Peptides against a protein of PDB entry 4J2C. Designs and how they scored, part 9

Target 1, 107 residues: chain A of PDB entry 4J2C
Amino acid sequence: MEDPFFVVKGEVQKAVNTAQGLFQRWTELLQDPSTATREEIDWTTNELRNNLRSIEWDLEDLDETISIVEANPRKFNLDATELSIRKAFITSTRQVVRDMKDQMSTS

## One batch from the design tools (peptide; aimed at target 1 D61 I68 V69 F76)

Design b1_p12_8_s3 (made by RFdiffusion4, then SolubleMPNN; from b1_p12_8, 6 letters changed)
Fold by OpenDDE base, seed 3:
Structure b1_p12_8_s3 (fold): chain B 107 residues (1-107), chain A 12 residues (1-12)
Amino acid sequence: as target 1 above (107 residues)
Amino acid sequence: GLTVSELYKLYL
């Protein structure tokens, strides 16, 4: 039986990749307005925001599992290295999302 | 479906 943590982790990783692509396009559209239509700007912006919100929601869910595991160490018996990897994934992904959001909020 | 945290809680 596989740990459902990795299912959500995989979904988050896919969403991050999608968001990064959208963010790149978003940047390009704003950099050269002559090549951008309002329709594409709106679509790209909305898709990007949706992906970021989805990621944030999943990260909160994943973060909650950390709390559950740490409160019940004998029940889950996770390796310390594995737990560290999970925490690092959440932390680093939050930073990636934060960086994109910060840039979007200042434009 | 249930969230992963809900699944973890159910596992307890």
Scores: peptide ipSAE 0.674, ipTM 0.946, DockQ to the pose 0.841
OpenDDE base, seeds 1, 2, 4, 5: peptide ipSAE 0.670, 0.666, 0.670, 0.670; ipTM 0.946, 0.945, 0.945, 0.945

Design b1_p12_8_s4 (made by RFdiffusion4, then SolubleMPNN; from b1_p12_8 with Q6E R9K A11Y)
Fold by OpenDDE base, seed 1:
Structure b1_p12_8_s4 (fold): chain B 107 residues (1-107), chain A 12 residues (1-12)
Amino acid sequence: as target 1 above (107 residues)
Amino acid sequence: SKTVSELYKEYL
């Protein structure tokens, strides 16, 4: 049976790609208001926020699995390299989300 | 649906 961790990891990766596209459009709309409608600004902003929130929720879930594994190493018998990859994924993804949120809060 | 962490806990 496949580890369900990878299902959520894949969903997070897709959500990050979607968020990055929305973030780019968001910056374009705010940089040149003459090319932007209020409807598109609102839609883009809401979709971006929803995606970022979804990512953060999934990252918390993935992070908890790491805690469970580390508390029960013999039960899961997870490869040390794989565990490091999972931790790195969560850390780097949180940074990507943080960078977008920081820029949104200063605009 | 259950979260991944919930699935891990049920596995214990």
Scores: peptide ipSAE 0.683, ipTM 0.947, DockQ to the pose 0.834
OpenDDE base, seeds 2, 3, 4, 5: peptide ipSAE 0.679, 0.196, 0.191, 0.197; ipTM 0.946, 0.762, 0.752, 0.760

## One batch from the design tools (peptide; aimed at target 1 P4 E64 F76)

Design b2_p13_1 (made by RFdiffusion4)
Pose (drawn by RFdiffusion4):
Formats: C-alpha cells, sequence, structure tokens
Structure b2_p13_1 (pose): chain A 104 residues (1-33, 37-107), chain P 13 residues (1-13)
C-alpha cells in the first residue's frame, strides 16, 4: 500500500485554510455592527474544527502505531519528526482560534 | 471517507 498520511495531511491543511477564512469574517461580523450570517459563519467554522480535530486524532494514532512498529513502516526519521510537528502546530492553530472565539 | 479508510487500513490492517 501507499501511505495516505500526507493525503490526510493535505485535507487537514485545506480545512485549516477554510477555518482561517471563516474566522476572519467571523471577527469582522462582530467588530463592525446580521444574526443569520453570524450563525451560519459560526457553525461552519465549528464544522471545520470538527473535521480537523477528528483527523488529528487519527493522524496522531498513526504516529503512535509507526513508533510501535518501526520496521514495517520504514519511515525516514526526519519525515516522521515533521509529521508530529504538523500535529503539534495544527493543534495550536485550532486552539488559538477557539480561544479568540470564546472571548470575542 | 475513502482517504480515511485507506489511512485506517494502511496503519491498522
Amino acid sequence: MEDPFFVVKGEVQKAVNTAQGLFQRWTELLQDPTREEIDWTTNELRNNLRSIEWDLEDLDETISIVEANPRKFNLDATELSIRKAFITSTRQVVRDMKDQMSTS
Amino acid sequence: SASHTALHEYYHD
């Protein structure tokens, strides 16, 4: 088989980009004074977070699986480090948006 | 999805 980690990584990257775009408009709709648009934007943004959170759990499990069985997967160590790094950074990106959503 | 099924099969099966 081919390893689909980078495919799913790409999917996560797109959803984050989408979330980032919605977050920007979401901030605007609050800072320059309708309800229907705010509601749609809020829930779509939450929809992007649902998919991202889920995908990150699975991707993080794959790293745990690869480390428990290194010979089967034969992953370059640098590549593997970058994979954890993506999970780390993306979790931080998502958390940060939610925090701004909570206070704003 | 197909990509997530492939990810599960690749890492669990």

Design b2_p13_1_s1 (made by RFdiffusion4, then SolubleMPNN; from b2_p13_1, 10 letters changed)
Fold by OpenDDE base, seed 2:
Structure b2_p13_1_s1 (fold): chain B 107 residues (1-107), chain A 13 residues (1-13)
Amino acid sequence: as target 1 above (107 residues)
Amino acid sequence: SENREKLRKFYYE
């Protein structure tokens, strides 16, 4: 069986890109209220929040897999570099999400 | 979810 970590990673990456686009629009709408309808603000905000929550959930699942691998190294026999890359992906992606959430909470 | 199910099958079975 193919390791599904990469599949989920790819989907998280796509979700991050989507969220960043939504975040950009969210920022634009708030910076120029004259061009923003309440409907678009609400839609954008909700879509953004949904995407961020989805990402966070997937990251938790991915993080759990790392714990499983580290607890069972002989079963999975992952390369140290690969494991490092997986950890770095989770860490950096969480930071990206956190940055967006922080900006949303201060607006 | 599909992702969770895939991960479960691979990492817990």
Scores: peptide ipSAE 0.597, ipTM 0.932, DockQ to the pose 0.778
OpenDDE base, seeds 1, 3, 4, 5: peptide ipSAE 0.594, 0.594, 0.595, 0.595; ipTM 0.931, 0.931, 0.932, 0.932; seeds 3, 4, 5 fail the geometry check

Design b2_p13_1_s2 (made by RFdiffusion4, then SolubleMPNN; from b2_p13_1, 8 letters changed)
Fold by OpenDDE base, seed 5:
Parts: C-alpha cells; structure tokens; sequence
Structure b2_p13_1_s2 (fold): chain B 107 residues (1-107), chain A 13 residues (1-13)
C-alpha cells in the first residue's frame, strides 16, 4: 500500500489555491462596493470559509500522521528530511490560512 | 473522502 500523505497534501494545495482566488475576489468586492452585490459577497465569503475549513481539517489529519510516524519510526521508516518537509508544509499552510482568516475577521 | 480513508487505513491499521 502506498503512502497516501502526498495525495492529501495535493488536495490541500488545490484547496489553498482555490481559497486564495476566493480571498482575492472577496477583497475586491469589499474594496469597491460599486462592483459588488450582497449576494456575491455572501457567496464568496461562504465558499471561502468552506474551503478554509476543509484545509484545516486535512491539516489536522496530516499532522496526526506525523505524530504516528514519530511514535512508530521503524514501522514507517521515513527519512528525516521527508518528515521535515511534511512538517514545514503543515506549518506554512496553517499560516497562510490564518492570515486569510485574520483579515476576514478584522474587516 | 477516498484519500482520507486511505490515510486511516495506512496510518492507523
């Protein structure tokens, strides 16, 4: 059985890209109300929140796998560099999500 | 999802 970590990682990356697009539109709508409808703002906001929530959920699962690997190093036999890459991905992605959420909450 | 299920099977079993 192949390690599915990279599959979920790919899904997270895709969701991040989608969220960033939605976030950009969200900011545009709020910056120029003349081009925005309440309906589009609400739709964009909801889609963005859903994507961010999905990302956070996946990151929690990925983070848990790291804990499992660290608790059972011989079972999985992951390279230290690979493990570092996985950790860095989770950390950096969480920061990206956090930055968007912070901006949304302060608007 | 299929990917989530795969994670469960791979890491928890």
Amino acid sequence: as target 1 above (107 residues)
Amino acid sequence: SEAREALRKYYYE
Scores: peptide ipSAE 0.602, ipTM 0.933, DockQ to the pose 0.969
OpenDDE base, seeds 1, 2, 3, 4: peptide ipSAE 0.599, 0.601, 0.601, 0.602; ipTM 0.932, 0.933, 0.932, 0.933; seeds 1, 4 fail the geometry check

Design b2_p13_1_s3 (made by RFdiffusion4, then SolubleMPNN; from b2_p13_1, 9 letters changed)
Fold by OpenDDE base, seed 2:
Structure b2_p13_1_s3 (fold): chain B 107 residues (1-107), chain A 13 residues (1-13)
Amino acid sequence: as target 1 above (107 residues)
Amino acid sequence: SENREKLHKFYYE
């Protein structure tokens, strides 16, 4: 059986890209209210929040797998470099999400 | 979700 970590990682990456696009539009709408309808603001905000929540949930699942692997090294036999890459992905992605959420909360 | 199911299957079974 193929390790599903990579499948979820890929989907998280796609969700991040989508969120970043939505975030950009969200920023644009707030910067120029004359071009923004209430409907688009609400839609963009909701879509963005939904994407961010989805990402955060997947990251929690991925983070849990790290703990499982570290608790059962013989079962999974992962390379140290690979494990580091997985950890780095989770850390960096959480930071990206955090940055967007921070900006949304201060606007 | 499908992803959660796959992760569970691989990492817990």
Scores: peptide ipSAE 0.592, ipTM 0.931, DockQ to the pose 0.821
OpenDDE base, seeds 1, 3, 4, 5: peptide ipSAE 0.586, 0.590, 0.593, 0.592; ipTM 0.929, 0.930, 0.931, 0.931; seeds 3, 4 fail the geometry check

Design b2_p13_1_s4 (made by RFdiffusion4, then SolubleMPNN; from b2_p13_1, 9 letters changed)
Fold by OpenDDE base, seed 5:
Structure b2_p13_1_s4 (fold): chain B 107 residues (1-107), chain A 13 residues (1-13)
Amino acid sequence: as target 1 above (107 residues)
Amino acid sequence: SPAREALRKFYYE
């Protein structure tokens, strides 16, 4: 059986890109209310939140796999460099999500 | 999703 970590990682990366686009639009809409409709604000906000939630959900699963691997090194013979990359991805992606959420909660 | 299911099967089974 092949390790599906990279598949989920790819899905997270796509969701991050989508969220960043939505976040940019969200910022624009709130920056100039005169040109923004409530409908678009609501749609953008909901889509953004959905993407962020999806990312966080996947990151929790990915993070758990790290713990499983580290607890079972004989079962999962992962390269140390690869494991580091996986950890870094989770950490950095969580930060990206946190930054967006922080700005949304204070607006 | 298929990916999430595969993840569960690979790491938890």
Scores: peptide ipSAE 0.586, ipTM 0.930, DockQ to the pose 0.964
OpenDDE base, seeds 1, 2, 3, 4: peptide ipSAE 0.582, 0.582, 0.582, 0.582; ipTM 0.929, 0.929, 0.930, 0.930; seed 4 fails the geometry check

Design b2_p13_2 (made by RFdiffusion4)
Pose (drawn by RFdiffusion4):
Structure b2_p13_2 (pose): chain A 104 residues (1-33, 37-107), chain P 13 residues (1-13)
Amino acid sequence: MEDPFFVVKGEVQKAVNTAQGLFQRWTELLQDPTREEIDWTTNELRNNLRSIEWDLEDLDETISIVEANPRKFNLDATELSIRKAFITSTRQVVRDMKDQMSTS
Amino acid sequence: SASHEALREYYHE
């Protein structure tokens, strides 16, 4: 088989981009005073977070699986480090948006 | 999704 981690990584990257875009408009709709647009934007943004959060759990499990069985997966160590790094950074990106959503 | 199924199959099977 081919390893789909980078495919799913790509998908997570697109959803983050989408979430970033919605978050920008979401901030605007609050700072320059309708309800219907705010509600749609809020829930779609939450929809992007649902998908990202779920994908990060699975991607993080794959790293745990690869480390428990290194010979089967034969992953370059640098590549593997970058994979954990992506989960770390993406989790931070998502958490930060939610915090701004909570206070704003 | 197909990409998720492929990820689960690759790492669990």

Design b2_p13_2_s1 (made by RFdiffusion4, then SolubleMPNN; from b2_p13_2, 6 letters changed)
Fold by OpenDDE base, seed 5:
Structure b2_p13_2_s1 (fold): chain B 107 residues (1-107), chain A 13 residues (1-13)
Amino acid sequence: as target 1 above (107 residues)
Amino acid sequence: SSAREALRKFYYE
């Protein structure tokens, strides 16, 4: 059976790219209220939050898989380098999400 | 999603 970790990873990466675009627009709208409508602000905010929640959900699942692998090393027999890459991806992606969420919550 | 389901099947098999 094919390990679907990379598939979910890919979906997370796409969601991150989308979120970053939405976050940029969100920032622009708030920095120049004269060119912003409440409708666009609300839409952008909601889309951004939805993407961030999706990412966080997937990251939780991905993180759980790592715990499962580490608890059952003989069953999965994953390369140590690969596990490190997986962990690094989760850690760095969580930081990216946290940074956006922090800025949104303080605005 | 199908990917999420595949993940569950693979790691909890």
Scores: peptide ipSAE 0.577, ipTM 0.925, DockQ to the pose 0.902
OpenDDE base, seeds 1, 2, 3, 4: peptide ipSAE 0.574, 0.577, 0.573, 0.573; ipTM 0.924, 0.925, 0.924, 0.924; seeds 2, 4 fail the geometry check

Design b2_p13_2_s2 (made by RFdiffusion4, then SolubleMPNN; from b2_p13_2, 7 letters changed)
Fold by OpenDDE base, seed 3:
Structure b2_p13_2_s2 (fold): chain B 107 residues (1-107), chain A 13 residues (1-13)
Amino acid sequence: as target 1 above (107 residues)
Amino acid sequence: SSARKALRKFYYE
């Protein structure tokens, strides 16, 4: 059976890229209100929040798989390097999400 | 999702 970790990772990365684009637009709309409509602000905000929530949901699942692998190393036969890469992805992606959420909360 | 379903199948079963 193929390990689906990379599939979820790919979906997370796609959502991150989408969120980054939405976040950029969100900041642009707030920086120049004369070019912004309430409808676009609301749409952008909602889409951004939805993507961020989706990412956080997937990261929770991915993080749990790490715990499962560490508790059952012989079952999955993942080397330390791969586990480190997976952990780093989760950690760094959480930071990216946190940074966007923090900026949204302070704007 | 399909990916989440696959994840559950691979890691929890």
Scores: peptide ipSAE 0.583, ipTM 0.929, DockQ to the pose 0.926
OpenDDE base, seeds 1, 2, 4, 5: peptide ipSAE 0.582, 0.584, 0.580, 0.583; ipTM 0.928, 0.929, 0.928, 0.929; seeds 2, 5 fail the geometry check

Design b2_p13_2_s3 (made by RFdiffusion4, then SolubleMPNN; from b2_p13_2, 6 letters changed)
Fold by OpenDDE base, seed 5:
Structure b2_p13_2_s3 (fold): chain B 107 residues (1-107), chain A 13 residues (1-13)
Amino acid sequence: as target 1 above (107 residues)
Amino acid sequence: SSAREALRKYYYD
């Protein structure tokens, strides 16, 4: 059976890219209210939040797989470098999400 | 998603 970790990782990466685009637009709308409609602000905000929640959900699952692997090293026999890459991806992606969420909550 | 389901099957089976 093929390890599907990279598939979910890819989906997370796509969601991050989408969220970053939405976040940029969200920022622009709030910085120039004269050109922003409430409808677009609401749409952008909702889409952004949905993407962020999706990412966080996937990251939780990915993080759990790491715990499972570390608890059962002989069963999975993953390369140490690969495991480090997986951990780094989760950590860095969580930070990206946190940064966006922090800015949204303080606006 | 199918990927999420595959993940569960792979790591919990």
Scores: peptide ipSAE 0.590, ipTM 0.927, DockQ to the pose 0.907
OpenDDE base, seeds 1, 2, 3, 4: peptide ipSAE 0.586, 0.588, 0.589, 0.589; ipTM 0.926, 0.926, 0.927, 0.927; seeds 1, 2 fail the geometry check

Design b2_p13_2_s4 (made by RFdiffusion4, then SolubleMPNN; from b2_p13_2, 7 letters changed)
Fold by OpenDDE base, seed 4:
Structure b2_p13_2_s4 (fold): chain B 107 residues (1-107), chain A 13 residues (1-13)
Amino acid sequence: as target 1 above (107 residues)
Amino acid sequence: SEAREKLRKFYYE
């Protein structure tokens, strides 16, 4: 079986792009209420939150795989560089999600 | 999802 880490990583990347688009629209709607309906604001907010939660869920799974690999190094035999790249992806993506969530919570 | 299931099979089994 091929390592499915990259498959989930790809899904996370797509979800991040979607979330960033929704976040941009969310920001625009709140900046100019004359261009927004309550229905669109609610829809955008809900879709954005759902995407962010989906990303966080996948990141938790990806993060757990790191722990499993580190606990069983001979089974998976991943080099340090590859593990670093995987960890960096999780860390940076969590930061992107956190930044959006922080802005949503203060608006 | 299918990807999540594959992840579990690969890493937890």
Scores: peptide ipSAE 0.556, ipTM 0.924, DockQ to the pose 0.947
OpenDDE base, seeds 1, 2, 3, 5: peptide ipSAE 0.556, 0.555, 0.555, 0.552; ipTM 0.924, 0.924, 0.924, 0.924; seeds 1, 5 fail the geometry check

Design b2_p13_3 (made by RFdiffusion4)
Pose (drawn by RFdiffusion4):
Structure b2_p13_3 (pose): chain A 104 residues (1-33, 37-107), chain P 13 residues (1-13)
Amino acid sequence: MEDPFFVVKGEVQKAVNTAQGLFQRWTELLQDPTREEIDWTTNELRNNLRSIEWDLEDLDETISIVEANPRKFNLDATELSIRKAFITSTRQVVRDMKDQMSTS
Amino acid sequence: SESHEALHEYYWE
């Protein structure tokens, strides 16, 4: 089989980009004074987070699985480090948006 | 999705 980690990584990257775009408009709709648009934007943004959070759990489990069985997966160590790094950074990106959503 | 099924087949099977 081919390893789909980078495919799913790509998907997570697109959803983050979508979330970043919605978050920008979401901030605007609050700072320059309708209800229907705000509600749609808020829930779609939450929809992007739902998908991103779920994908990160699975991707993080794959790293745990690869480390428990290194010979089967034969992953380059640098490549593996970059994978954990992506989960670390992406989690931080998602958390930060939610915090701004909570205070704003 | 297909990509997630493939991810589960590749890493969990």

Design b2_p13_3_s1 (made by RFdiffusion4, then SolubleMPNN; from b2_p13_3, 5 letters changed)
Fold by OpenDDE base, seed 2:
Structure b2_p13_3_s1 (fold): chain B 107 residues (1-107), chain A 13 residues (1-13)
Amino acid sequence: as target 1 above (107 residues)
Amino acid sequence: SEAREKLREYYYE
């Protein structure tokens, strides 16, 4: 079986791109209320939150796989470089999500 | 999802 880590990684990356687009629109709507309807604000906010939650869920799963690999190094033939890349992806993506959430909570 | 299911199969089984 092919390692499905990269499949989920790809889904996370797509969700991040979508979230960033929604976040940009969210910011624009809040910066110019005269052009924003309540419906669009609510829709954008909800879609953004849903995407962020989806990302966080997938990241938890990906993070757990790393723990499993580290606990079972003989079962999973991963080199240190690949493991580092996987860890870095999770860390950096969590930071991206955190940055958006922080701005949403403090706006 | 299918991807999540595959994660479970690959890493837990």
Scores: peptide ipSAE 0.562, ipTM 0.921, DockQ to the pose 0.930
OpenDDE base, seeds 1, 3, 4, 5: peptide ipSAE 0.559, 0.560, 0.560, 0.556; ipTM 0.921, 0.921, 0.920, 0.919; seed 5 fails the geometry check

Design b2_p13_3_s2 (made by RFdiffusion4, then SolubleMPNN; from b2_p13_3, 7 letters changed)
Fold by OpenDDE base, seed 5:
Structure b2_p13_3_s2 (fold): chain B 107 residues (1-107), chain A 13 residues (1-13)
Amino acid sequence: as target 1 above (107 residues)
Amino acid sequence: SSAREALRKFYYE
């Protein structure tokens, strides 16, 4: 059976790219209220939050898989380098999400 | 999603 970790990873990466675009627009709208409508602000905010929640959900699942692998090393027999890459991806992606969420919550 | 389901099947098999 094919390990679907990379598939979910890919979906997370796409969601991150989308979120970053939405976050940029969100920032622009708030920095120049004269060119912003409440409708666009609300839409952008909601889309951004939805993407961030999706990412966080997937990251939780991905993180759980790592715990499962580490608890059952003989069953999965994953390369140590690969596990490190997986962990690094989760850690760095969580930081990216946290940074956006922090800025949104303080605005 | 199908990917999420595949993940569950693979790691909890």
Scores: peptide ipSAE 0.577, ipTM 0.925, DockQ to the pose 0.898
OpenDDE base, seeds 1, 2, 3, 4: peptide ipSAE 0.574, 0.577, 0.573, 0.573; ipTM 0.924, 0.925, 0.924, 0.924; seeds 2, 4 fail the geometry check

Design b2_p13_3_s3 (made by RFdiffusion4, then SolubleMPNN; from b2_p13_3, 8 letters changed)
Fold by OpenDDE base, seed 5:
Structure b2_p13_3_s3 (fold): chain B 107 residues (1-107), chain A 13 residues (1-13)
Amino acid sequence: as target 1 above (107 residues)
Amino acid sequence: SEARQKLREFYFS
């Protein structure tokens, strides 16, 4: 079986892009109430939160795979550089999600 | 998703 890590990574990346678009719209709606309806704000907020939760869920699984690989290095035979890239992706993506969530919670 | 299912199959089984 082919390693599916990069496939899930790709799905997470797409979800992040979607979330960032929703976040941008969310900020625009709150910054200019004259062009915003409560319905669109609520829809955008809900879609954004759903996307963020999906990303966080996938990141947890991806993070767990790293622990499994580190516990079974000979089974997976991953290069140290590749493992570092995987870790960096999870860390940086979590930060992006956290930043959006922090801004939403303080608004 | 299918990818998520494959991930669990590949790493967690």
Scores: peptide ipSAE 0.584, ipTM 0.935, DockQ to the pose 0.920
OpenDDE base, seeds 1, 2, 3, 4: peptide ipSAE 0.584, 0.580, 0.583, 0.579; ipTM 0.934, 0.933, 0.934, 0.933

Design b2_p13_3_s4 (made by RFdiffusion4, then SolubleMPNN; from b2_p13_3, 6 letters changed)
Fold by OpenDDE base, seed 5:
Structure b2_p13_3_s4 (fold): chain B 107 residues (1-107), chain A 13 residues (1-13)
Amino acid sequence: as target 1 above (107 residues)
Amino acid sequence: SEAREALRKFYFE
């Protein structure tokens, strides 16, 4: 069976890119109310939140796979470098999501 | 999704 970690990772990366675009638009709408409608603000906000939630869900699953691999190292036979890369991806992605969420909560 | 299901089958089962 093929290791699906990188597939889910790719989906997360795609969702992050989408979220960042939505976040940028969200910021623009709030910075210039004259060009913003309540409808677009609400739509953008909802889409952004949905994307962020999806990312967080996937990250939880990816994080759990790391725990499983570490508990069964011989079964999966991943080297330390690859495992480190996987961990770093989860950590950095969580930070990106958190930064967006923090800015949204303070607005 | 298909990817999430594959993840479950590969790692969790």
Scores: peptide ipSAE 0.561, ipTM 0.928, DockQ to the pose 0.954
OpenDDE base, seeds 1, 2, 3, 4: peptide ipSAE 0.560, 0.560, 0.560, 0.559; ipTM 0.928, 0.928, 0.928, 0.928; seeds 1, 4 fail the geometry check

Design b2_p13_4 (made by RFdiffusion4)
Pose (drawn by RFdiffusion4):
Structure b2_p13_4 (pose): chain A 104 residues (1-33, 37-107), chain P 13 residues (1-13)
Amino acid sequence: MEDPFFVVKGEVQKAVNTAQGLFQRWTELLQDPTREEIDWTTNELRNNLRSIEWDLEDLDETISIVEANPRKFNLDATELSIRKAFITSTRQVVRDMKDQMSTS
Amino acid sequence: SRDELWEYIDDKL
């Protein structure tokens, strides 16, 4: 089989981008004084987080699985490091948005 | 895509 990690990585990257866009409008709708638009934007943003969070759990498990069985997957170490790095950074990106959503 | 990820893991293990 082909390894779909980078396909799912690409999906996560798009949802983050979508989330970033919604977060920008979400901030605007609060800082320059309707209810219906705010509600839609808030829940779609949460929908992007739901998908990202889920995908990150699975992607993180794949890293755990690859490390438990290195010979089967034959992953370049640098490539593997970059995979963990993506999870680390993306989790930080998501967490930061939620924090701004909590205070703002 | 997630199903394919888990099928790939099953194939390898």

Design b2_p13_4_s1 (made by RFdiffusion4, then SolubleMPNN; from b2_p13_4, 7 letters changed)
Fold by OpenDDE base, seed 1:
Structure b2_p13_4_s1 (fold): chain B 107 residues (1-107), chain A 13 residues (1-13)
Amino acid sequence: as target 1 above (107 residues)
Amino acid sequence: SLEELRKYIESLL
């Protein structure tokens, strides 16, 4: 089968952008309750959490593919640069998700 | 897609 890593990477990137937008709205709603309804707060919070969970799930699967490749280097033609890019994407994306989750848990 | 990734992983195991 073809390696779908870059496709999933793109989907995760899109999900991150969506989550960041939701996070910004979440922050705005909580900082100025007079402009917010409870319904919007709940919707935004739930959508944000769902997106973050989805991203984390995808990252776990992406990470597994890397582990498999590293365990079987002769089977795959990925060079060190490509592997580094993939690892960096997972690491940085996990940090972005963590930052949002940390701020949500603090509120 | 996620489904493609799952199938890909399965093919590697």
Scores: peptide ipSAE 0.237, ipTM 0.808, DockQ to the pose 0.744
OpenDDE base, seeds 2, 3, 4, 5: peptide ipSAE 0.225, 0.215, 0.222, 0.229; ipTM 0.798, 0.793, 0.797, 0.802

Design b2_p13_4_s2 (made by RFdiffusion4, then SolubleMPNN; from b2_p13_4, 7 letters changed)
Fold by OpenDDE base, seed 5:
Structure b2_p13_4_s2 (fold): chain B 107 residues (1-107), chain A 13 residues (1-13)
Amino acid sequence: as target 1 above (107 residues)
Amino acid sequence: MLEELREYIKSLL
C-alpha cells in the first residue's frame, strides 16, 4: 500500500490550525468575561480539547509508523532525510499541542 | 485515527 504520511501530515496540520483558532478564541473569552457566554466558553473548550486529543492520537499512530520503518529498514526505502522530516513534524506538533494544553490546565 | 493511516498501519503489520 502507498505511504500516506504526506497526506496525513497535511490533515494534521489543518487540525492544528483549527485548534489554534479555537485556542485563540478560548483565550479571548477568558480574558474578557463580559463578552463571553458560558455556552460559548463550554463549546470552545470542548471543541478545542477534542481537536487536541484527535491530533495527539494521530501523532501516536504516525510515530508508530516510524518505529515500524526503523525496525524494518530493509523492507522500507525511506531515506534518512525523509525520516528526519517525519520525526521533526511529530516532535514539533506535539510541542504545539502541549503548549496549548499547558495553558488550558493552568486556567 | 485517520482512515488512510489506519489502513496503512494495517498493511505494515
Scores: peptide ipSAE 0.199, ipTM 0.770, DockQ to the pose 0.525
OpenDDE base, seeds 1, 2, 3, 4: peptide ipSAE 0.185, 0.183, 0.182, 0.184; ipTM 0.760, 0.758, 0.757, 0.759

Design b2_p13_4_s3 (made by RFdiffusion4, then SolubleMPNN; from b2_p13_4, 7 letters changed)
Fold by OpenDDE base, seed 1:
Structure b2_p13_4_s3 (fold): chain B 107 residues (1-107), chain A 13 residues (1-13)
Amino acid sequence: as target 1 above (107 residues)
Amino acid sequence: SLEELRRYIESLL
């Protein structure tokens, strides 16, 4: 079976971009609540949380693939560079998600 | 896709 990592990576990246847009709107709405209805605030908040949760779930699955590869390197043709790129993507993306979650929890 | 990833993981285990 073909390695679908890069496909999922792309999907996660799109989800991150969406989340960042939602986060920006969320920030704007809370900074000036007169600009929108409570319905929009609730919708934005829920959409953002759901999006972040989805990303985290995908990252866990991606991370699992890395663990499997590292446990049995002979079975896979991935070189150190590719493995590093995959690890870096997961680490950096988790940080981006965490930053948004931290800001949401303090507001 | 996510479903493909799941199947992929299962094939590795």
Scores: peptide ipSAE 0.241, ipTM 0.815, DockQ to the pose 0.747
OpenDDE base, seeds 2, 3, 4, 5: peptide ipSAE 0.235, 0.222, 0.230, 0.237; ipTM 0.808, 0.802, 0.806, 0.810; seed 5 fails the geometry check

